# Peptides against a protein of PDB entry 3T6J, part 64

Target 1, 375 residues: chain A of PDB entry 3T6J
Amino acid sequence: PIVESYIGFIESYRDPFGSRGEFEGFVAVVNKAMSAKFERLVASAEQLLKELPWPPTFEKDKFLTPDFTSLDVLTFAGSGIPAGINIPNYDDLRQTEGFKNVSLGNVLAVAYATQREKLTFLEEDDKDLYILWKGPSFDVQVGLHELLGHGSGKLFVQDEKGAFNFDQETVINPETGEQIQSWYRSGETWDSKFSTIASSYEECRAESVGLYLCLHPQVLEIFGFEGADAEDVIYVNWLNMVRAGLLALEFYTPEAFNWRQAHMQARFVILRVLLEAGEGLVTITPTTGSDGRPDARVRLDRSKIRSVGKPALERFLRRLQVLKSTGDVAGGRALYEGYATVTDAPPECFLTLRDTVLLRKESRKLIVQPNTRLE
Target 2, 372 residues: chain A of PDB entry 3T6J as posed
Amino acid sequence: PIVESYIGFIESYRDPFGSRGEFEGFVAVVNKAMSAKFERLVASAEQLLKELPWPPTFEKDKFLTPDFTSLDVLTFAGSGIPAGINIPNYDDLRQTEGFKNVSLGNVLAVAYREKLTFLEEDDKDLYILWKGPSFDVQVGLHALLGHGSGKLFVQDEKGAFNFDQETVINPETGEQIQSWYRSGETWDSKFSTIASSYEECRAESVGLYLCLHPQVLEIFGFEGADAEDVIYVNWLNMVRAGLLALEFYTPEAFNWRQAHMQARFVILRVLLEAGEGLVTITPTTGSDGRPDARVRLDRSKIRSVGKPALERFLRRLQVLKSTGDVAGGRALYEGYATVTDAPPECFLTLRDTVLLRKESRKLIVQPNTRLE

## One batch from the design tools (peptide; made by RFdiffusion4, then SolubleMPNN)

Design b1_p12_4_s2 (from b1_p12_4, 5 letters changed)
Fold by OpenDDE base, seed 1:
Structure b1_p12_4_s2 (fold): chain B 375 residues (1-375), chain A 12 residues (1-12)
Amino acid sequence: as target 1 above (375 residues)
Amino acid sequence: MGNSPTGVYYFD
């Protein structure tokens, strides 16, 4: 078997300022079959990057072919086990030296081992489909999230010598129609500049890339889905995201007006974007459970994903990238915190829904590290 | 750059 490992101060999720890495390490075995799918995705990455909703001038100048491997984790030391990883976390290194992607395949398998009777907040007619396709849809989402989410976009930089990595005279901001007015100076990084919102903002961008690009037929084909199966995978991927946005409310602390988990905050933001799109795309309906206590249902109109959802997500994702590229912290914070705000305002009444989410909360699963041997 | 791992966070 092919064994992979890493160790060190890698992820900064636990640092409120996104600067200090947490000590982390894993040992894993390569899953060759799943890795082959990601290799096909890598082979298409340069072309798929062009499908992202920003001008080429906001994308990396040179595509560096990354490594992408599916791993079955044997041992993991850290505060949380990821489903996917993109490293290094330094933008300059990603742009100049390249990056590596991994999917922790067996972690995904555990996460999706949910019993039908315990599956909350879905319509009954969606549950079987959700159970069937949540695994495959998440493989797609993780691949896109890591490779084309975290692996995409350009930061506009002025170096110590005063040179720009973009043409100031010709590059146009697609949101304003004007020349670029802001950029990163020497020593400024994404994390240092966007600080408290940097991690969640980037996760939101990456998740949005996943949802957006999973609509592309080539992506589904790479993962082996065609026809009705491909449409079901798309539907379940989007359904999972909007459901996750509701579940995210668990990780909001109203008394402190803060989020305790960057990915869940990101998923709530996406839910808000898709709700704002309107037209019956997403509906959250408070209900009463069989136990007589509050419950809720999330509904996604499959027929409106491309017509309503995609355009809304496209506009939002473009704004995220433009603000990131230009280092516009004020604009980025205003946009992101606006969607991340949790109030009890109608019609959604998110604080009330939070109470429902907490009421329906199940015990957290404990992932136990396995042993393995050669036969 | 934002941290990369998609954590397994309460999707079920």
Scores: peptide ipSAE 0.030, ipTM 0.700, DockQ to the pose 0.267; fails the geometry check
Fold by OpenDDE base, seed 3:
Structure b1_p12_4_s2 (fold): chain B 375 residues (1-375), chain A 12 residues (1-12)
Amino acid sequence: as target 1 above (375 residues)
Amino acid sequence: MGNSPTGVYYFD
């Protein structure tokens, strides 16, 4: 078998400033069959990047073909086990040198093992479909998230010599209609500028890319889904995201007005965006469980994903990218923190919903590291 | 950038 590993100070999620990496490492075996699907996605990546909702001037000048491998983890040392990884974590290096993607396939397999009777916050009619397609939809989402999420977009930079990596006279900000007014100076990075929101903001962008591009027929075809199956995978992917946005409330600390998990904060932000879209796309309804205690149901109108959801996500995702590219920290913070704010304001009453989420909290999953041998 | 683990991390 092909063995892959890494070790070092890699992910900065535990650093309040998003700069210092946590020491972590893994040993994994390549899953050749699943890797082949991701290679097909890589082959289409340059074309799919053009489908993202920003001008080419906000995308990488040159497409650099990355590696994408599915891995079965044997050992992981760290504070958390990811479902996917995109490295290096430096936007400048991603832009100029390229990157590598990995999907931790057996971690995903554990994550989507759900018992129907324990599945919270879904309509009964959605539960079987959700269980059936959660795994496949997650594969799609992770692939898009890593490759086309983290792997997309350009940072506007002025180097130490005063040269720009964009034409100041011709590049127009699609949100303002004006020339570019801000950029990264020499020594400035995504993390250094956006600091406390950098990790979650980037995860939100990547998750949004996944939802947006999973609507493209070519993506579903790459993963082997056609017709009704493809539509079900799309539906479950979006449904999973809005459910995750509700579940995310577990990781909010009201007393400190902060989030304890970057990905969950990102998922809550996406939920807020899709709720704001209105028109009955997403509905969260407080209910009473069979035990007489508070419960809730998340409903996603399948028929409105393309007509209502996609345009809303498009606008939001474009704004995220434009603010990232231009290094507009003030605008980016205002946008992101606005959607990340948790209050008890009607109609959603998110703080009340948080109590329900905590009440219905599932038991923590334990991931046991396996061993392997040649037979 | 702390980019890319899609899994759930717990921070104290």
Scores: peptide ipSAE 0.034, ipTM 0.691, DockQ to the pose 0.187; fails the geometry check
Fold by OpenDDE base, seed 2:
Structure b1_p12_4_s2 (fold): chain B 375 residues (1-375), chain A 12 residues (1-12)
Amino acid sequence: as target 1 above (375 residues)
Amino acid sequence: MGNSPTGVYYFD
């Protein structure tokens, strides 16, 4: 078997300022069969990057072909086990040297094991479809999230010699219609500038890329889905995201006005964006469970994903990227924290919904070290 | 960046 490992101070999710990496390490075995799907995605990455909703001037100047491998984890040392990894975490290195993507396949397999009777917040008619396509949709989302989410976009930089990595005279900000007015100076990084929101903001961008690009037929074809199956995978991927946005409320602390988990905050933000789109795209309805206690249902109108959801996500995703590229911390913070705000305002009453989410909270999942044997 | 896909949570 092919063995892969990494070790070091890698992820900064536990640092409130997004700067200090937590010590992490793993040993894993390459899953060749699953890696083949991601290799096909890599082969199409350069073309798919052109489908993202920003001008080429806001994308990387040169495409650097990354590696993408599916791994079965034997041991993982850290505060949590991810389902996907994109490294390095330095945007400058991603732009100049490239990056590597990893999917932790056996972690995903554990996440797919959901019992129908325990599945919360979905309509009964969606449960069987959700269970059937959750796994495949996750493969699509993780692949897009890592490769084309974290692997996309350009930071505008002025180096120590005063040279720009973009043409100041010709590059136009698509949101303002004006020339670029802000950028990263020498020594400034994404994390150093955006600080407390950097991790969650980037996760939100990556998740949004996944939702946006999963609508593209070529993406579904790469993963082996066509016709009705492709549409079901799309639907379940979007449904899973809006459900995750509701579940995310578990990780909000009202007393401190603080989010405790970057990915969950990101998913809540996406939910807010899709709710704002209106037109019956997403509906969250408080209900009463069979136990007589509060419950809720999330509904996504699949017929409105392309007509209502995609345009809303396009506008939002473009704004995220433009603000990131230009180093506009004030604008980025205003946008992101605006959507990340949790209140009890009607019609959603998110603080009340949070109580429902906490009431219906599932037990923490445990991953036990797997055994290997030679056949 | 280690990314947790939708439905996978990091717990403190």
Scores: peptide ipSAE 0.028, ipTM 0.674, DockQ to the pose 0.143; fails the geometry check
Fold by OpenDDE base, seed 4:
Structure b1_p12_4_s2 (fold): chain B 375 residues (1-375), chain A 12 residues (1-12)
Amino acid sequence: as target 1 above (375 residues)
Amino acid sequence: MGNSPTGVYYFD
């Protein structure tokens, strides 16, 4: 088999300031069959990048074809096991040298083992559909998240010689209608500037890219979904994200006003964006479970994903990218922390919902890392 | 900005 590995101080999720990498490593075997699927996505990446809701001036000047490999992980040493990885973690290197994407296929497969009787916060009518399409929708989401999420966007930079990587006279900020007023100076990075919000903010951007682009027919076609199946995959992907936003409350610590998991914080932010869109797109209803204790139901109106959800996500995602590109930390923090704030304000009463989430929390799963053999 | 582990996380 083809063996792939990496090791080092890579991910900064455990650093409150998003700067210091945690020592991490994995050994994995290449899944050739699944890798071929992601290569089709890579082949369309340059075109799909143009579908993102920012001007070409905010995208990479030159497309560099990345590598995308599906891996079956044999061992993973770290604080968390990802389903997908984009490396390196430096945006400047991504835009000038390129990047590599991996999908940890057997990690994703663990998510497929959802038992209907244990599936919380969904309507009964959605459970079977959710179980059926969760896996496929996750493949789509991870592929988009890594390749076109983390792999997209440009940082505006002034180098050590004073030269800009953008035309200051012609590039316009699509949010303000004005010329670009901020950028990264030599030695400044995404992590160094955005610090405490950098990791979660970027995850939110990448997750939003996934939701946004999964609506594109070409994406679903690449993954082999057409017609009603494609629509179901879209619905389940969005439903999963909305549900994840509710589940995210487990990882909020009210006493410290902090989040303990960057991806879950990102998913909560997306939930807030979609709730703000209104029009009955997303509804969270407190209920009473069969055990007589608090419960909740999340509903997503599939008929409003494109008409209500997409425009809301488009506006939000564009703002995320513009603020990232321009290094506008103040604006970025104001935007992101605004959506990441958890209160008990009606109608959602998120702190009360958090109690329900904790009450319905499933037992921790043990991920047993596999072995393999040569036949 | 760390590269995203997307998908499933199992926490205590």
Scores: peptide ipSAE 0.033, ipTM 0.665, DockQ to the pose 0.203; fails the geometry check

Design b1_p12_4_s3 (from b1_p12_4, 6 letters changed)
Fold by OpenDDE base, seed 4:
Structure b1_p12_4_s3 (fold): chain B 375 residues (1-375), chain A 12 residues (1-12)
Amino acid sequence: as target 1 above (375 residues)
Amino acid sequence: MGNSPLGVVYFD
């Protein structure tokens, strides 16, 4: 078997300032069959990067073909087990040296074991479809999230010698129509500059890339979905994200006005963006469960994903990237914290919904380390 | 140090 491992201070999710990495490590075996799908995605990556909603000047100057591997984890040491990984986490290194993507396949498989009777916040008509396509849609989302999410975009940098990695005279900010007015100086990084929002902001960008690009026919073809199946995968992927945004409220602490999980905060932000789009795209309806206690239902209008959802996500995703590229912390914080704010304001009443989410919370799943054998 | 992609798996 092909064995992969990594170890070190890698992820900064546990640092309130997003700067200090937690010591983490894993040992895994390569899943060759699943890796082949991601290899096809890698082969199309350079073309798909051009579909992202920012000018080429905000994309990496040179495409560096990454590795993408599906891994079956044998052991994992850390505070949390990821579903996917893009490393290194340093944007400068990603731009100049390249990166590697991994999908933790057997970790993803744990998510597929949801029981229909325990599936919360969905309409009955969506439950069977959701169960059927959650796994496949999640494979698509993870692949896009890692490769084209974390693997995309450029940071504008002025080095210690005063040289820029972009043409100050010709590069235009697509949001302002003006020349670039801010950038990263020598020694500044994404994490050091954006600090408390850096992790969640980047996850939000990557998740948004996944949703946005999963609408592209070529992506679904790469994963082996065509026709009605492809449309169902798209629908379930978007539905899953919207549902996740509601579930995310579990990880918000009202008393401290903070989020305890970066990915969940990101998913809530995306939910807020899609709700803001209006036009009946997303609806969250408080209901009463069979037990007489509060419940809720999330609805996503499939017919409005492309017409309403895509344009809203496009604008948001472009803003995320532009603010990231230019190191505009003030603008980035204003945008992101605005969507990440949880209040009880109508019509959504998110703090009230949080109580419902907590009431309907399922017991935490246990991930047990597997054994392996040679056949 | 940067942020790695999908940390905590989304569970239903």
Scores: peptide ipSAE 0.029, ipTM 0.656, DockQ to the pose 0.362; fails the geometry check
Fold by OpenDDE base, seed 5:
Structure b1_p12_4_s3 (fold): chain B 375 residues (1-375), chain A 12 residues (1-12)
Amino acid sequence: as target 1 above (375 residues)
Amino acid sequence: MGNSPLGVVYFD
């Protein structure tokens, strides 16, 4: 078997300022079959980057072919085990030196082992489909999230010599129609500028890229989905995201007005964006469970994903990227914190829904080290 | 070298 490992101060999710890495490490074995799918995705990456909803001037000038492998984790030491990893966690290095992607395949598989009777907040008609396609849809989402999410977009930089990595006279901000008014100066980084929102904001961007590009037929083909299966994978991927946005409320602390998990905050933001799109795309309905206690149902209208969901996500994702590229912290914070705000305002009454989420909370899954054999 | 965020997907 091909063994991969990493160790060090890598992920900054536990740092309130998003800058200091937590010490972590893993040992894993390469899954060759799944890695082959990611290799095909990498081969298409340069073309797929052109499908993202920002001008080429906001994309990386040079495509750097990354490594992307699927890994079966033997041991992971850290505060939390991810489903996917994109490293290094430095945008400047990603732009100039490249990056590596990994999918933690067997971690994904564990996340899918939900019993139907314990599956919360879905319509009964969606449960079987959700169970069937949750795994495959996550493979798609993780691949896109890591490779084309974290791997996409340009930061506008002025170096220590005063030179720009973009043409100030010709590059136009697609949101304002004006020339670029802000950028990163020498010594400024994504994390240093966006600080407390940097991690969650970037996760939100990456998740949004996944949802947006999973609609592309070529992506689905790479993962081996065609026809009705492809449409079901799309539907379940989007359904999973809106459900996750509701579940995310567990990780909000009302008394402190803060989020305790960056990805969950990101998923809540996406839910808010898709709710704002309206037109019956997403509906959250408070209900009463069979036990007589509060419950809820999330409904996603499949027929409105492309017509309503995609345009809403496109606009939002473009705004995220433009604000990131230009280093517009004020605009970025206003946008992101606006969607990340949790209130009890109607119609959603998110604080009330949070109580329901907590009431219906599943027991935390335990991930244990697997047995391995050489054949 | 500048710090840039996030390469991790967490599942519920």
Scores: peptide ipSAE 0.032, ipTM 0.639, DockQ to the pose 0.812; fails the geometry check
Fold by OpenDDE base, seed 2:
Structure b1_p12_4_s3 (fold): chain B 375 residues (1-375), chain A 12 residues (1-12)
Amino acid sequence: as target 1 above (375 residues)
Amino acid sequence: MGNSPLGVVYFD
């Protein structure tokens, strides 16, 4: 078998300032069959990057073909086990040297094991479809998130010599219609500039890229989905995201006005964007469970994903990228923290919903080290 | 900052 490993201070999610990496390490075996699917995605990456909702001037100047492998994890040391990884975590290095993507396939497989009777917050009519397509849709989402989410976008930089990596005279900010007025100076990075929101903001951008690009027929074809199956994969991917946005409330601490998990905050932000789109796209309805206690249902109108959801996500995703590229911390913080705010305001009453989420909380899943055998 | 995997299932 092909063995991959990494070890070191890699992810900064546990640092409040997003600067210091947590010590992590894994040993894994390459899943050749699943890796072949991601190789096809990599082969289409340069073309798919053009489908993202920002001008080419806000995308990387040169496409650098990354590696993408699916890994079966034998051992993982860290505070949490990821479903996918994109490294390095430095945007400048990703732009100039390239990056590597991995999917932790057996971690995903464990995450998919949900019993129908324990599946919370979905309509009964959606449960079977959700169970059937959660795995496949998540493979699509992870691939897009890592490769085309984290792997996309350009930072505008002025180097130590005063040279710009963009044409100041011709590049126009698509949100303002004006020339670029802000950029990263020498020594400034994404993490150093955006600080406390950097991790969650970037995760939100990457998740949004996944949702946006999963609508593209070529993406679905790469993963082997056509016709009705492709539409079901899209629906379940979007449904999973809006459900995750509700579940995310577990990780909000009202007393401190803070989020304890960057990905969950990101998913809540996306939920808020899709709720704001209105037109019946997403509905969260408080209910009473069979036990007589509070419950809730998330409904996504599949017929409105392209007509209502896509345009809303397009506008939001473009704003995220433009603010990131230009180093506009004030604008980025205002946008992101605005959507990340949790109140009990009608109609959603998110603080009340949080109580429901906590009440319906499932036991935390544990992953134990797997065995290997010769076959 | 590492690109966070979509689903960090924190197994604590």
Scores: peptide ipSAE 0.026, ipTM 0.612, DockQ to the pose 0.212; fails the geometry check
Fold by OpenDDE base, seed 1:
Structure b1_p12_4_s3 (fold): chain B 375 residues (1-375), chain A 12 residues (1-12)
Amino acid sequence: as target 1 above (375 residues)
Amino acid sequence: MGNSPLGVVYFD
């Protein structure tokens, strides 16, 4: 088998300032069959990057073909095991040297094992479809999230010599219609500048890229889905995201007005964006469970994903990227924290919903390190 | 930027 490993101070999610890496490491075996799907995605990546909702001037100047491998993890040392990874974390290195993507395939497989009776917050009519397509849709989402989410976008930089990596005279901010007014100075990084929101903001951008690009027929074809299956994968991917946004409330601490998990905060933000789009796209309905206690249902109108959802996500995703590229911390913070705010205001009453989420919380799954042998 | 481990959020 082909063995891969990494070790070091890699991920900064546990740092409130997003700067200090946690020491982690893994040993994994390459899953060749799943890696082949990601290789096809890589082969289309340069073209798919053009489908992202920002001008080419806000994208990397040169596409560097990354490696993308599906891995079956044998051992993982760290505070949490990811489903996917995009490294290195330094944007400058990603832009100049390239990057590597991995999907932790057997971690995903564990996440796919959902029992119907334990599946919360979905309408009964969606449960079987959700169970059937959760795995496949998540493969699509992870691939897009890592490769085209984290692997996309340009930071506008002025170097130590005063030179810019963009043309100040010709590059226009698509949100303002004006020339670029802000950028990263020498020594400034994404994490150093956006600090407390950097990790969650970037996750939100990457998740949004996944949702946005999964609507593209070529993406579904790459993963082997066509016709009705492709539409079901899309639906379940979006449904999973809005459900995740509700589940995310578990990771909010009202007393501290903070989030304890960057990805969950990101998913809540996306839920808020899609709720704001209105027109019956997403509906969260408080209900009463069979046990007589509070419950809830999330509904996504399949017919409105492209007509209502996509445009809303497009606008939001473009704003995320523009604010990131220009280093506009004030604008970025205002946007992101606005959507990340959890109140009990009607109609959603998110703090009340949080109580429901906590009430319906299932036991945390344990990921057990396997033993392997040659036969 | 921390690499986004899509942290396995067990949503069950």
Scores: peptide ipSAE 0.027, ipTM 0.638, DockQ to the pose 0.243; fails the geometry check

